# Ledger of designs, part 53: peptides against a protein of PDB entry 3HTU

Target 1, 75 residues: chain A of PDB entry 3HTU
Amino acid sequence: RRPEEWGKLIYQWVSRSGQNNSVFTLYELTNGEDTEDEEFHGLDEATLLRALQALQQEHKAEIITVSDGRGVKFF

## One batch from the design tools (peptide; made by RFdiffusion4, then SolubleMPNN)

Design b2_p20_4_s4 (from b2_p20_4, 10 letters changed)
Fold by OpenDDE base, seed 3:
Structure b2_p20_4_s4 (fold): chain B 75 residues (1-75), chain A 20 residues (1-20)
Amino acid sequence: as target 1 above (75 residues)
Amino acid sequence: MKEEELKKDKEIVRKKLEEL
């Protein structure tokens, strides 16, 4: 899958689960219990980041960078 | 995103990262 395709899957999950306007760490998305049954669970961080960047271009997400890592807010 | 909202979201991210 391309990053954009991963982004679509991630955002679909966000929407279906009612997680819009929620904040996640990158770890939560790929390693958390809430996404355990999702196809993107276990996705490598590099690809995840590219996927989120694609969503960010569409104004569907905003990557949040802090000292200790990154997160993302979905819209 | 508004600056104030971003600050709050950053704090949320920080707190979540602390849990790891």
Scores: peptide ipSAE 0.577, ipTM 0.875, DockQ to the pose 0.788
Fold by OpenDDE base, seed 2:
Structure b2_p20_4_s4 (fold): chain B 75 residues (1-75), chain A 20 residues (1-20)
Amino acid sequence: as target 1 above (75 residues)
Amino acid sequence: MKEEELKKDKEIVRKKLEEL
Protein backbone atom coordinates (compact mmCIF):
# COMPACT_ATOMS: atom_id res chain seq x y z
CA ARG B 1 0.00 0.00 0.00
CA ARG B 2 1.03 3.56 -0.62
CA PRO B 3 1.30 6.00 2.27
CA GLU B 4 -1.85 7.74 1.05
CA GLU B 5 -3.72 4.44 1.13
CA TRP B 6 -2.58 3.74 4.67
CA GLY B 7 -3.63 7.24 5.60
CA LYS B 8 -7.08 6.57 4.23
CA LEU B 9 -7.44 3.41 6.31
CA ILE B 10 -6.26 5.17 9.45
CA TYR B 11 -8.58 8.10 8.94
CA GLN B 12 -11.51 5.80 8.23
CA TRP B 13 -10.91 4.13 11.58
CA VAL B 14 -10.69 7.47 13.35
CA SER B 15 -13.96 8.56 11.78
CA ARG B 16 -15.82 5.29 12.36
CA SER B 17 -14.77 5.16 16.00
CA GLY B 18 -15.74 8.78 16.58
CA GLN B 19 -12.27 9.87 17.59
CA ASN B 20 -11.90 12.93 15.41
CA ASN B 21 -10.29 15.78 17.35
CA SER B 22 -8.42 13.22 19.46
CA VAL B 23 -4.69 13.05 20.13
CA PHE B 24 -2.65 9.87 19.79
CA THR B 25 0.95 8.89 20.12
CA LEU B 26 2.29 7.10 17.07
CA TYR B 27 2.71 4.04 19.26
CA GLU B 28 -0.98 4.01 20.20
CA LEU B 29 -2.04 3.93 16.56
CA THR B 30 0.02 0.91 15.55
CA ASN B 31 0.54 -0.93 18.85
CA GLY B 32 -2.46 0.03 20.95
CA GLU B 33 -5.29 -2.24 21.98
CA ASP B 34 -7.88 -0.05 20.25
CA THR B 35 -6.42 -0.72 16.80
CA GLU B 36 -5.60 -4.39 17.30
CA ASP B 37 -8.10 -5.52 14.67
CA GLU B 38 -7.17 -2.87 12.10
CA GLU B 39 -5.05 -3.53 9.03
CA PHE B 40 -2.61 -0.81 10.03
CA HIS B 41 -1.86 -2.40 13.40
CA GLY B 42 1.80 -3.25 13.49
CA LEU B 43 2.66 -0.81 10.72
CA ASP B 44 6.26 0.38 10.91
CA GLU B 45 6.75 3.89 12.21
CA ALA B 46 8.40 5.17 9.05
CA THR B 47 5.44 4.18 6.87
CA LEU B 48 3.01 5.44 9.50
CA LEU B 49 4.69 8.82 9.52
CA ARG B 50 4.43 9.07 5.73
CA ALA B 51 0.76 8.13 5.93
CA LEU B 52 0.12 10.81 8.53
CA GLN B 53 2.04 13.33 6.47
CA ALA B 54 -0.30 12.55 3.58
CA LEU B 55 -3.29 13.19 5.83
CA GLN B 56 -1.64 16.38 7.03
CA GLN B 57 -1.46 17.58 3.44
CA GLU B 58 -5.22 17.07 3.28
CA HIS B 59 -5.69 18.99 6.55
CA LYS B 60 -7.10 15.86 8.20
CA ALA B 61 -4.31 15.52 10.75
CA GLU B 62 -1.49 17.42 12.38
CA ILE B 63 1.69 15.75 13.56
CA ILE B 64 2.80 16.92 17.00
CA THR B 65 6.47 16.78 17.93
CA VAL B 66 7.76 16.97 21.49
CA SER B 67 11.19 16.33 22.96
CA ASP B 68 10.42 12.70 23.80
CA GLY B 69 8.56 11.70 20.64
CA ARG B 70 5.67 12.38 18.31
CA GLY B 71 1.91 12.27 18.28
CA VAL B 72 -0.91 13.22 15.97
CA LYS B 73 -4.23 15.03 16.19
CA PHE B 74 -6.99 14.12 13.75
CA PHE B 75 -9.58 16.54 12.45
CA MET A 1 -3.92 24.93 14.89
CA LYS A 2 -3.89 27.72 17.44
CA GLU A 3 -0.73 28.08 19.49
CA GLU A 4 -2.48 27.54 22.81
CA GLU A 5 -4.28 24.47 21.50
CA LEU A 6 -0.99 23.10 20.22
CA LYS A 7 0.60 23.62 23.63
CA LYS A 8 -2.21 21.67 25.26
CA ASP A 9 -1.96 18.88 22.71
CA LYS A 10 1.79 18.70 23.16
CA GLU A 11 1.26 18.24 26.88
CA ILE A 12 -1.18 15.41 26.18
CA VAL A 13 1.40 13.74 23.95
CA ARG A 14 4.10 14.18 26.61
CA LYS A 15 1.93 12.57 29.26
CA LYS A 16 1.04 9.67 26.97
CA LEU A 17 4.69 9.09 26.14
CA GLU A 18 5.57 8.97 29.83
CA GLU A 19 3.16 6.07 30.21
CA LEU A 20 5.10 3.91 27.75
Scores: peptide ipSAE 0.572, ipTM 0.873, DockQ to the pose 0.790
Fold by OpenDDE base, seed 4:
Structure b2_p20_4_s4 (fold): chain B 75 residues (1-75), chain A 20 residues (1-20)
Amino acid sequence: as target 1 above (75 residues)
Amino acid sequence: MKEEELKKDKEIVRKKLEEL
C-alpha cells in the first residue's frame, strides 16, 4: 500500500470510531489495543509518518511534535 | 490549528507519552 492508502485506512478507522478531534501518540495507532484488528496495526513508524503526512496535506490531521516524541490530531 | 489549541494538544501528547 502507498502512504496515501494507509492514511485513508487510518482516517476511516478514526471516523468510524467517532474519534475525530482526538489526539493519539503514534504508538497508540500502531500498537494500541484499540487498533489490534485494523490492517495498520503493527505498521512501521516511517510508513505511518508518511501516511499521516498525506492526511496532513488534506487537512485531515496534524502531526504534533514534542520533546519526548510525536502524536497526531485528527480532524 | 490555533496556537492555544496546539499547546493543549501538545500537553495531551506529553501526558500520553509519560504513560508509556
Scores: peptide ipSAE 0.572, ipTM 0.872, DockQ to the pose 0.821
Fold by OpenDDE base, seed 1:
Structure b2_p20_4_s4 (fold): chain B 75 residues (1-75), chain A 20 residues (1-20)
Amino acid sequence: as target 1 above (75 residues)
Amino acid sequence: MKEEELKKDKEIVRKKLEEL
């Protein structure tokens, strides 16, 4: 899959999951219990970042960088 | 307002990272 295709799958999950918090660490998305049944579970971080960057281009996500790592907010 | 929202989001990410 291309990064933008992964981004679509991730965003679809975010949209239908009904979770209260739209802010995630990158680890939560690919290694968290909440995404165990999703196709993007276990996705490498480099590919994940490219997928999220594709979503950023569409204003559907924003990658957040802090001193100890990165996260993402979905819109 | 955007900067304040970003600050809050960063804090959420920071707290989650501390839990790992």
Scores: peptide ipSAE 0.570, ipTM 0.864, DockQ to the pose 0.825

Design b2_p20_5_s1 (from b2_p20_5, 12 letters changed)
Fold by OpenDDE base, seed 1:
Structure b2_p20_5_s1 (fold): chain B 75 residues (1-75), chain A 20 residues (1-20)
Amino acid sequence: as target 1 above (75 residues)
Amino acid sequence: MELSTSEETERVREELEKRS
């Protein structure tokens, strides 16, 4: 899958589960309990970041970088 | 030092508040 395709799957989950406006760390998205049954669970961080960047271009997400890590807010 | 997932999430939320 391309990063954009992963982004689509991630956002579909966000929308279906009612997680819009929620904030996640990158770890929570790929290693958290809430996504255990999703195809993107276990996705490598590099690919995840590219997927989220694609969503960001579509104004569906905002990546937040802090000194101790990165997170994302979905819209 | 690596932060816990919960602590890391809280820091991200705090950053969002600053930017709002």
Scores: peptide ipSAE 0.105, ipTM 0.607, DockQ to the pose 0.286
Fold by OpenDDE base, seed 4:
Structure b2_p20_5_s1 (fold): chain B 75 residues (1-75), chain A 20 residues (1-20)
Amino acid sequence: as target 1 above (75 residues)
Amino acid sequence: MELSTSEETERVREELEKRS
């Protein structure tokens, strides 16, 4: 899958699960309990970041960088 | 000293919550 396709899958999950306006660490999205049954579980961080950047261009997400890591807020 | 992935995640989570 292309990063944009991963982004679509991720955002579909966010929408269906009612996680809009929620924040996640990148680790939680791909390694957390809440996404264990999702296709993007276990996705490498580099591809995840590209996917989220695609969503960010659509104003569907905002990538947040902090001193100890990165996260994302979905809209 | 290196933080475990879980510990790092928790710290990032706290920072994200402060910003949200």
Scores: peptide ipSAE 0.117, ipTM 0.630, DockQ to the pose 0.138
Fold by OpenDDE base, seed 3:
Structure b2_p20_5_s1 (fold): chain B 75 residues (1-75), chain A 20 residues (1-20)
Amino acid sequence: as target 1 above (75 residues)
Amino acid sequence: MELSTSEETERVREELEKRS
């Protein structure tokens, strides 16, 4: 899958599960309990970041960088 | 049972929540 396709899957989950306006660490998205049944669970962080960047271009997500890591807010 | 995040993940999450 291309990063854009992963982004679509991720955002579909966000929408279906009512996680809009929620904040996640990148780790929580791919390793957390809430996404264990999703296809993107276990996705490598590099590909995840590219997927989220695609969503960010569509104003569906905002990648947040803090001193100790990164996260994302979905809209 | 419930999965627990690492201590590092929890620290990052707290910072993200402050900024959101």
Scores: peptide ipSAE 0.119, ipTM 0.644, DockQ to the pose 0.252
Fold by OpenDDE base, seed 2:
Structure b2_p20_5_s1 (fold): chain B 75 residues (1-75), chain A 20 residues (1-20)
Amino acid sequence: as target 1 above (75 residues)
Amino acid sequence: MELSTSEETERVREELEKRS
């Protein structure tokens, strides 16, 4: 899958599960209990970041950088 | 000593929640 395709799957989960406006760490999205049944569970961080960057270009997500790591907010 | 991934995740979560 291309990063844009992964982004679509991730955003579909966000929408149907009511997680819009929620904040996640990158680790929580791919390793957390909330996404255990999703296809993107276990996705490598590099691919995940590219997927989220694609969503960010569509104004569907915002990648947040802090001193000790990164997270994402969905819209 | 380097933090585990889970420990780092908790630290990042706290920072994100503070900013949110």
Scores: peptide ipSAE 0.115, ipTM 0.629, DockQ to the pose 0.132

Design b2_p20_5_s2 (from b2_p20_5, 14 letters changed)
Fold by OpenDDE base, seed 3:
Structure b2_p20_5_s2 (fold): chain B 75 residues (1-75), chain A 20 residues (1-20)
Amino acid sequence: as target 1 above (75 residues)
Amino acid sequence: MELSTSEEIKEVEKKLKELE
């Protein structure tokens, strides 16, 4: 899958689970309990970041960079 | 699309700290 395709899957999960306007660490998205049954669970962080960047271009997400790492807010 | 609030940014920081 291409990054934008992963982004679509991730955003679909966010929307279907009603978690728009929520923030997550990148770890929570790919290693958290809430996404264990999702296809993107276990996705490498590099690919995840590219997927989120694609969503960011569509104004569907904002990547949050802090001193200890990165997170993301979905809109 | 709305900008992340300071509180939301701090929430991310908190989660990352707890993960460490």
Scores: peptide ipSAE 0.497, ipTM 0.853, DockQ to the pose 0.099
Fold by OpenDDE base, seed 1:
Structure b2_p20_5_s2 (fold): chain B 75 residues (1-75), chain A 20 residues (1-20)
Amino acid sequence: as target 1 above (75 residues)
Amino acid sequence: MELSTSEEIKEVEKKLKELE
């Protein structure tokens, strides 16, 4: 899958689970309990970041950079 | 849409500090 395709799957999960306007660490998305049954669970961080960047271009997400790492907010 | 608030940014920072 291409990054934008992963982004679509991730965003679909966010929307269907009613978590729009929520923030996540990158780890929560790919290694958290809430996404264990999702296709993107276990996805490498590099690919995840590219997927989120694609969503960011569509104004569907904002990547948050802080001193200890990165997170993301979905709209 | 609107960007993340200061509180939301702090929430991410807190989660990272707590080892996620």
Scores: peptide ipSAE 0.488, ipTM 0.850, DockQ to the pose 0.117
Fold by OpenDDE base, seed 2:
Structure b2_p20_5_s2 (fold): chain B 75 residues (1-75), chain A 20 residues (1-20)
Amino acid sequence: as target 1 above (75 residues)
Amino acid sequence: MELSTSEEIKEVEKKLKELE
């Protein structure tokens, strides 16, 4: 899958689970309990970041960078 | 485009610290 395709799957999960306007660490998205049954669970961070960047271009997410790592807010 | 609030940014920082 291309990053854009992964982004679509991730955003679909966020929307279906009613978590728009919520923030996550990148780890929570790919390693968290809430996404264990999702196709993107276990996705490598590099690909995840590219997927989120694609969503960011669509104004569907904002990547948050702090001293200890990164997170993301979905809109 | 709406941006993350200071509180949301701090929430991310807190979560990252909890993982460490």
Scores: peptide ipSAE 0.493, ipTM 0.850, DockQ to the pose 0.096
Fold by OpenDDE base, seed 4:
Structure b2_p20_5_s2 (fold): chain B 75 residues (1-75), chain A 20 residues (1-20)
Amino acid sequence: as target 1 above (75 residues)
Amino acid sequence: MELSTSEEIKEVEKKLKELE
């Protein structure tokens, strides 16, 4: 899958689960219990970041960079 | 689309500290 396709799957999960306007760490998106049954579970961080960057270009997400790592807010 | 608030950024910081 292309990053944009991963982004679509991730955003669909966020929307379907009613978690728009919520923030997540990149880790909990791919390693958290809440996404255990999702296709993007276990996705490498590099690909995940590219997927989120694609969503960011669409104004559907904002990548948050802090001292201890990265997170993301979905809109 | 609205920029993340300071509180939301702090929430991410907290999550990273506690879960990673």
Scores: peptide ipSAE 0.494, ipTM 0.853, DockQ to the pose 0.099

Design b2_p20_5_s3 (from b2_p20_5, 12 letters changed)
Fold by OpenDDE base, seed 3:
Structure b2_p20_5_s3 (fold): chain B 75 residues (1-75), chain A 20 residues (1-20)
Amino acid sequence: as target 1 above (75 residues)
Amino acid sequence: MKLSTSEEVEKVKKVYEERT
C-alpha cells in the first residue's frame, strides 16, 4: 500500500470510531489496544509518518513533533 | 526507560495544548 492508502485506512478508523479531535502518539496508533484489529496495526513508524503527512496535506491531521516523541491530532 | 502509552499521550496532548 502507498502512504496515501494507509492514510485513508487510518482516517476511516478515526471517523468510524469517533476519534476526531483526538490526540494520539504514533506508537498508540500502530501498537495500541484500540487498533489491534485494524489493518494498519503494526505498521512501521516511517510509513505511518508518511501516511499522516498525506492526511496533513488534506487538513485531516496535524503531526505533533516534540523533542522526545511524536503524536498526531485528527480533525 | 519508556513511558507508558497513557503517559506518552498525555505528554503529547499537553504540548499540543500549550502550542495552540
Scores: peptide ipSAE 0.119, ipTM 0.643, DockQ to the pose 0.289
Fold by OpenDDE base, seed 4:
Structure b2_p20_5_s3 (fold): chain B 75 residues (1-75), chain A 20 residues (1-20)
Amino acid sequence: as target 1 above (75 residues)
Amino acid sequence: MKLSTSEEVEKVKKVYEERT
């Protein structure tokens, strides 16, 4: 899958689960219990970041990068 | 020592609120 395709899957999950405007860590999205049944579970962080960057270009997400962690807010 | 997922989320949320 391309990053854009992963982004679509991730955003669909966020939307279907009613978690828009929520903040996640990158780890939570791919390793958390809430996404165990999702296709993007276990996705490598590099690909995840590219997927989120694609969503960010569409103003559907904002990536939060700090010194000791990264997260994302979905819109 | 790595923070728990919940603690990491809270930290990221705090940073976001401070930035916006």
Scores: peptide ipSAE 0.138, ipTM 0.655, DockQ to the pose 0.289
Fold by OpenDDE base, seed 1:
Structure b2_p20_5_s3 (fold): chain B 75 residues (1-75), chain A 20 residues (1-20)
Amino acid sequence: as target 1 above (75 residues)
Amino acid sequence: MKLSTSEEVEKVKKVYEERT
């Protein structure tokens, strides 16, 4: 899958689960209990980041970077 | 030391609120 395709899957989950406007850590998205049944569970961080960057280009997400971690807010 | 998932989320949320 391309990053854009992963992004689509992730955003679909966010929308269907009513998680819009929520903030996640990258770890929570790919390793959390809430996403265990999703195709993107276990996705490597590098690919996840590229997927989120694709969503960010579409104004569907905003990546938040801090000194010791990263997160994302979905719109 | 890695923060717990919950702690990480709260930290990121706070950072976002401070930046916006």
Scores: peptide ipSAE 0.092, ipTM 0.638, DockQ to the pose 0.286
Fold by OpenDDE base, seed 5:
Structure b2_p20_5_s3 (fold): chain B 75 residues (1-75), chain A 20 residues (1-20)
Amino acid sequence: as target 1 above (75 residues)
Amino acid sequence: MKLSTSEEVEKVKKVYEERT
């Protein structure tokens, strides 16, 4: 899958689970209990970032990056 | 050292609130 395709799957999950406007850590998205049944569970962080960047270009997400952590807010 | 998921989420949320 391309990053854009992963982004679509991630955003679909966010939407159908009613978690728009929520903030996640990258680890939470791929390693958390809430996404254990999702195809993107276990996705490597590098690919995840590219997927989220694709969503960010569509104004569907905002990546939060600081020196000691990263997260994302979905819209 | 990596923070727990809950602690990391709170940190990220705090950063977001401060930026906006």
Scores: peptide ipSAE 0.124, ipTM 0.646, DockQ to the pose 0.286

Design b2_p20_5_s4 (from b2_p20_5, 13 letters changed)
Fold by OpenDDE base, seed 2:
Structure b2_p20_5_s4 (fold): chain B 75 residues (1-75), chain A 20 residues (1-20)
Amino acid sequence: as target 1 above (75 residues)
Amino acid sequence: MELSTSEEIKKVEKALKEKS
């Protein structure tokens, strides 16, 4: 899958689960209990970041960078 | 599109700190 395709799957989950406007660490998205049944669970962080960047271009997410890592807010 | 709030950013910082 291409990054934008992963982004689509991730955003679909966010919408279905009613978590728009929620904030996650990148780790929570791919390793958290809430996404265990999703296809993107276990996705490598590098690919995840590219997927989120694609969503950011569509104004569907904002990547948050802090001293200890990154997170994301979905809209 | 709205920007993340200070509290949301702090949430990310806290979670990352606890993980490391």
Scores: peptide ipSAE 0.255, ipTM 0.765, DockQ to the pose 0.097
Fold by OpenDDE base, seed 4:
Structure b2_p20_5_s4 (fold): chain B 75 residues (1-75), chain A 20 residues (1-20)
Amino acid sequence: as target 1 above (75 residues)
Amino acid sequence: MELSTSEEIKKVEKALKEKS
């Protein structure tokens, strides 16, 4: 899958689960309990980041980098 | 269940707020 395809899957999950406007760490998305049944669970962080960047270009997500790591807010 | 602490979430949210 291309990054944008992963992004689509991720955003679909966010939307289906009603978690728009929620904030996640990158770790939570791929390693969290809430996404265990999702295809993107276990996705490497590099690919995840690219996927989120694709969503960001569509104004569906905002990637935030802090000293302790990275997170994302979905819209 | 969220794996991140409330503090971690607040940090991310704070950064987002400051960016906007």
Scores: peptide ipSAE 0.141, ipTM 0.673, DockQ to the pose 0.430
Fold by OpenDDE base, seed 5:
Parts: structure tokens; sequence; C-alpha cells
Structure b2_p20_5_s4 (fold): chain B 75 residues (1-75), chain A 20 residues (1-20)
């Protein structure tokens, strides 16, 4: 899958689960219990970041960078 | 595009700190 395809799957999950406007760490998205049954669970961080960047271009997400890592807010 | 609030940023920082 291409990054934008992963982004689509991730955003679909966010929308279906009613978590728009929620904030996550990148780890929570791919390693958290809430996404264990999702296709993107276990996705490497590099690919995840590219997927989120694609969503960011569409104004569907904002990547948050802090000292200890990154997170994301979905819109 | 809407910007993240300071509270949301702090949430990310806290979660990342607890993970490490």
Amino acid sequence: as target 1 above (75 residues)
Amino acid sequence: MELSTSEEIKKVEKALKEKS
C-alpha cells in the first residue's frame, strides 16, 4: 500500500470510531489496544508518518512534534 | 487548518514521556 492509502484506512477508522478532533501519539495508532484489529496495526513509524503527512495535506490531520516524539490530531 | 491547543500538545508530551 502507498502512504496515502494507509492514510485513508487510518482516517476511516478515526471517523468510524468517532474520534475526530482527538489526539494520539504515533505509537498509540500502530501499537495501541484500540487499533489491534485494524490493518494498520503494527505499521512501521516511517510509513505511518508519510501516511499522516498525506492526511495533513488534505487538512484532515496535524502532526504534532514535541521533545520526546510526535503525535497527531485528527480533524 | 485548525491548530492543536496547548493542552493537546501537553497530552502528547505526557504520553510520550510515560512511554519512555
Scores: peptide ipSAE 0.218, ipTM 0.739, DockQ to the pose 0.113
Fold by OpenDDE base, seed 1:
Structure b2_p20_5_s4 (fold): chain B 75 residues (1-75), chain A 20 residues (1-20)
Amino acid sequence: as target 1 above (75 residues)
Amino acid sequence: MELSTSEEIKKVEKALKEKS
């Protein structure tokens, strides 16, 4: 899958679960309990970041960079 | 689009610290 395709799957999950406007760490998206049944669970961080960057270009997400790491907010 | 609030940024920082 291309990053854009992963982004679509991730955003579909966010929408289906009603978690728009929620904030996540990158770890929570791929290793958290809430996404265990999703196809993107276990996705490597590099690919995840590219997927989120694709969503960011569409104004569907905002990547947050802080001293201790990165997170993301979905819209 | 609007930027994340300071409170949301702090939430991410705290979560990241707890996972480390």
Scores: peptide ipSAE 0.225, ipTM 0.725, DockQ to the pose 0.095

Design b2_p20_6_s1 (from b2_p20_6, 10 letters changed)
Fold by OpenDDE base, seed 3:
Structure b2_p20_6_s1 (fold): chain B 75 residues (1-75), chain A 20 residues (1-20)
Amino acid sequence: as target 1 above (75 residues)
Amino acid sequence: MVTEEDIELLRERLEKLKKE
C-alpha cells in the first residue's frame, strides 16, 4: 500500500470510531489496544509518518512534535 | 488548529508510555 492509502484507512477508522479524543501518539495508532483489529496495526513508524503527512496536506490531520515524541490530531 | 490542551494531553500520554 502507498502512504496515501494507509492514510485513508487510518482516517476512516478515526472517523467511524467516533472517539471523543482526536489526539493520538504515533504509538497508540499502530501499537495501541484500540487498533489491534485494524489493518494498519503494526505499521512501521516511517510509513505511518508518510501516511499522516498525506492527510496533513489535505488538512485532515496535524502532526505534533514535542520533546518526548510525536503525535497527531485529526480533523 | 492544535491547542495548548492538545499539547498537554500528548505530553501526558508520551510520559506514561515512557514509563512502561
Scores: peptide ipSAE 0.675, ipTM 0.898, DockQ to the pose 0.796
Fold by OpenDDE base, seed 2:
Structure b2_p20_6_s1 (fold): chain B 75 residues (1-75), chain A 20 residues (1-20)
Amino acid sequence: as target 1 above (75 residues)
Amino acid sequence: MVTEEDIELLRERLEKLKKE
């Protein structure tokens, strides 16, 4: 899959999951309990980052970098 | 738009992961 395709799958999950929090750590998205049944579970961080960057270009997400690591906010 | 509250929430979660 292309990064854009992964991004689509991730965004679809975010949109349909009905979660009250739109901010995630990168680890939560690919290694968290909430995404265990999703195709993108276990996705390597490099590919995940590219997928999120694709969403960012579409203004559907914003990658956040802090001293302790990275996360993402979905819109 | 990412707010300061969003950033603090992220920091909190990252710290929890570090402790695991």
Scores: peptide ipSAE 0.676, ipTM 0.898, DockQ to the pose 0.814
Fold by OpenDDE base, seed 1:
Formats: C-alpha cells, sequence, structure tokens
Structure b2_p20_6_s1 (fold): chain B 75 residues (1-75), chain A 20 residues (1-20)
C-alpha cells in the first residue's frame, strides 16, 4: 500500500471509532489495543508518518511534536 | 487547529506510555 492508502484506512477508522477526543500518540495508533484488529496495526513509524503527512495535505490531520514524542490530531 | 489544550492532552498520553 502507498502512504496515502494507509492514511485513508487510518482516517476511516478514526471516523468510525467515535472516541471522545481526536488526539493520539503515534504508538496508540499502531500498537494500541483499540486498533489490534485494524490492517494498519503494527505499521512501521516511518510509513505511518508518511500516511499522516498525506492526510495533512488534505487538512484531515496535523502532526504534533512535543519534547516526549509525536502525536496527531484528526479533523 | 491544534490548541494548547490538545498539546497538554498529548503530553499526558506520552507520559502514561513512558511509565508502561
Amino acid sequence: as target 1 above (75 residues)
Amino acid sequence: MVTEEDIELLRERLEKLKKE
């Protein structure tokens, strides 16, 4: 899959999940319990970042960098 | 738009993962 295709799958999950907030750590997306049954579970961080960058171009996400690591907010 | 409140939420999540 191409990064933009991974981005589509991730965004579809976010849209369907109905969680209280749309801010995630990168680890939660690919290694968390909530995504164990998703195709993108276990995805390497480099590919994940490219997927999220594709979503950023579509204004569907914004990658956040803080001192302790990175995360993402979905829109 | 990412707010300061979003940043603090992310920091909290990252701290929890660090302790695991």
Scores: peptide ipSAE 0.676, ipTM 0.898, DockQ to the pose 0.776
Fold by OpenDDE base, seed 4:
Structure b2_p20_6_s1 (fold): chain B 75 residues (1-75), chain A 20 residues (1-20)
Amino acid sequence: as target 1 above (75 residues)
Amino acid sequence: MVTEEDIELLRERLEKLKKE
């Protein structure tokens, strides 16, 4: 899959999951229990980042970088 | 727009991750 395709799957999950919290660590997206049944679970962080960057270009997400790691906010 | 509250939430999540 291309990064854009991964981004689509991720965003679909965010939209359909009904979660009220739209801020995630990158680790939570690919290694958390909440995404165990998703195809993007276990996705390498590099590919995940590219997927999120694709969403970012669409203004559907914003990657957040802090001292202890990275996360993302979905819109 | 990412707010300060969003940043703080992220920091908390990352902290929890480090403690496990």
Scores: peptide ipSAE 0.680, ipTM 0.900, DockQ to the pose 0.770; fails the geometry check

Design b2_p20_6_s2 (from b2_p20_6, 11 letters changed)
Fold by OpenDDE base, seed 2:
Formats: C-alpha cells, sequence, structure tokens
Structure b2_p20_6_s2 (fold): chain B 75 residues (1-75), chain A 20 residues (1-20)
C-alpha cells in the first residue's frame, strides 16, 4: 500500500470509532490494544509517519513533536 | 488546531507509556 492508502485506512478507523479531534501517540496507533484488529497494526513507524503526513496535507491530521516523542491529532 | 491542552495530554501519554 502507498502511504496515502494507509492514511485512508487509519483515518477511516479514527472516524468510525468516533475519535476525531483526539490525540494519539504514534505507538498507540500501531501497537495499541485498540487497533489490534486493524490492518495498520504493526505498521512500521516510518511508513506510519508518511501516511500521517499524507493526511496532514489534507488537513485531517497534525503531527505533534515534543521532547519525549511524537503524536498526532486527527480532525 | 493543536492546543496547549493537546500537547500536555500527549506529554502525559508519552510519560505514562514510556513510548514514542
Amino acid sequence: as target 1 above (75 residues)
Amino acid sequence: MVTQEDIELLKKRLEELKLK
């Protein structure tokens, strides 16, 4: 899958689960319990980041970087 | 828009999980 396609799957999950406007750590998205049944579970962080960047271009997400790590807010 | 509250929440999550 292309990053854009991964982004679509991730955003679909966020939307369907009613978690728009929520903040996640990157780890929670790919390794968290809540996404265990999703196709993107276990996705490598590099690909995840590219997927989120694709969503960011669409103004559907914003990647957040702090001292202790990275996360994302979905819109 | 990402708020300061969002950032503090993220920091808290990262601290609690000890993960990126």
Scores: peptide ipSAE 0.686, ipTM 0.903, DockQ to the pose 0.699
Fold by OpenDDE base, seed 3:
Structure b2_p20_6_s2 (fold): chain B 75 residues (1-75), chain A 20 residues (1-20)
Amino acid sequence: as target 1 above (75 residues)
Amino acid sequence: MVTQEDIELLKKRLEELKLK
């Protein structure tokens, strides 16, 4: 899959999950309990970042970098 | 738009997970 395709799958999950919290760590998206049944579970960080960057270009997400790691906010 | 509250939440999550 292309990064854009992964981004689509991730965003679809976020949109349909019914969660009110739109902020995630990168780890939670690919290794968290809540995404165990998703196709993107276990996705490598490099590919994940490219997927999120694709969403960012569409203004659907914003990658956040802090001293102890990274996360993302979905819109 | 990412707020300061979003950042604090992220920091808290990262601390709890001890991962990126």
Scores: peptide ipSAE 0.685, ipTM 0.902, DockQ to the pose 0.662
Fold by OpenDDE base, seed 5:
Structure b2_p20_6_s2 (fold): chain B 75 residues (1-75), chain A 20 residues (1-20)
Amino acid sequence: as target 1 above (75 residues)
Amino acid sequence: MVTQEDIELLKKRLEELKLK
């Protein structure tokens, strides 16, 4: 899959889940319990980042980088 | 738009998980 395709799958999950917290660490998306049944579970962080960057270009997400790690907010 | 509260939440999550 291309990064854009991964991004679509991730965003669909975010939309379906209806979670109150729209902020995730990158680790939670690919290694968290909530995504164990998703195709993108176990996705390498480099590919994940590219997928999120694709969503960011569509204004559907914003990547957040802090000293202790990275995360993303979905819109 | 990412707010300061969003950033604080992220930092809290990172600290709790102790993961990136």
Scores: peptide ipSAE 0.685, ipTM 0.902, DockQ to the pose 0.629
Fold by OpenDDE base, seed 1:
Structure b2_p20_6_s2 (fold): chain B 75 residues (1-75), chain A 20 residues (1-20)
Amino acid sequence: as target 1 above (75 residues)
Amino acid sequence: MVTQEDIELLKKRLEELKLK
């Protein structure tokens, strides 16, 4: 899959899952319990980042970098 | 728009999980 395709899958999950959190750590998206049944579970961080960057170009997400790691907010 | 509250939430989650 291309990064844009991964981004689409991730955003679809965010939109439909009913999760009350709009901010995620990168680890939570690919290794968390909430996404165990999703196709993008276990996705490597580099590919995940590219997918999120694609969403960011569409103003559907913003990647956040802090001292202890990275996360993302979905819109 | 990412707010300061969003950033603090992220920091808290990262500290609790001790993961990136």
Scores: peptide ipSAE 0.683, ipTM 0.902, DockQ to the pose 0.650

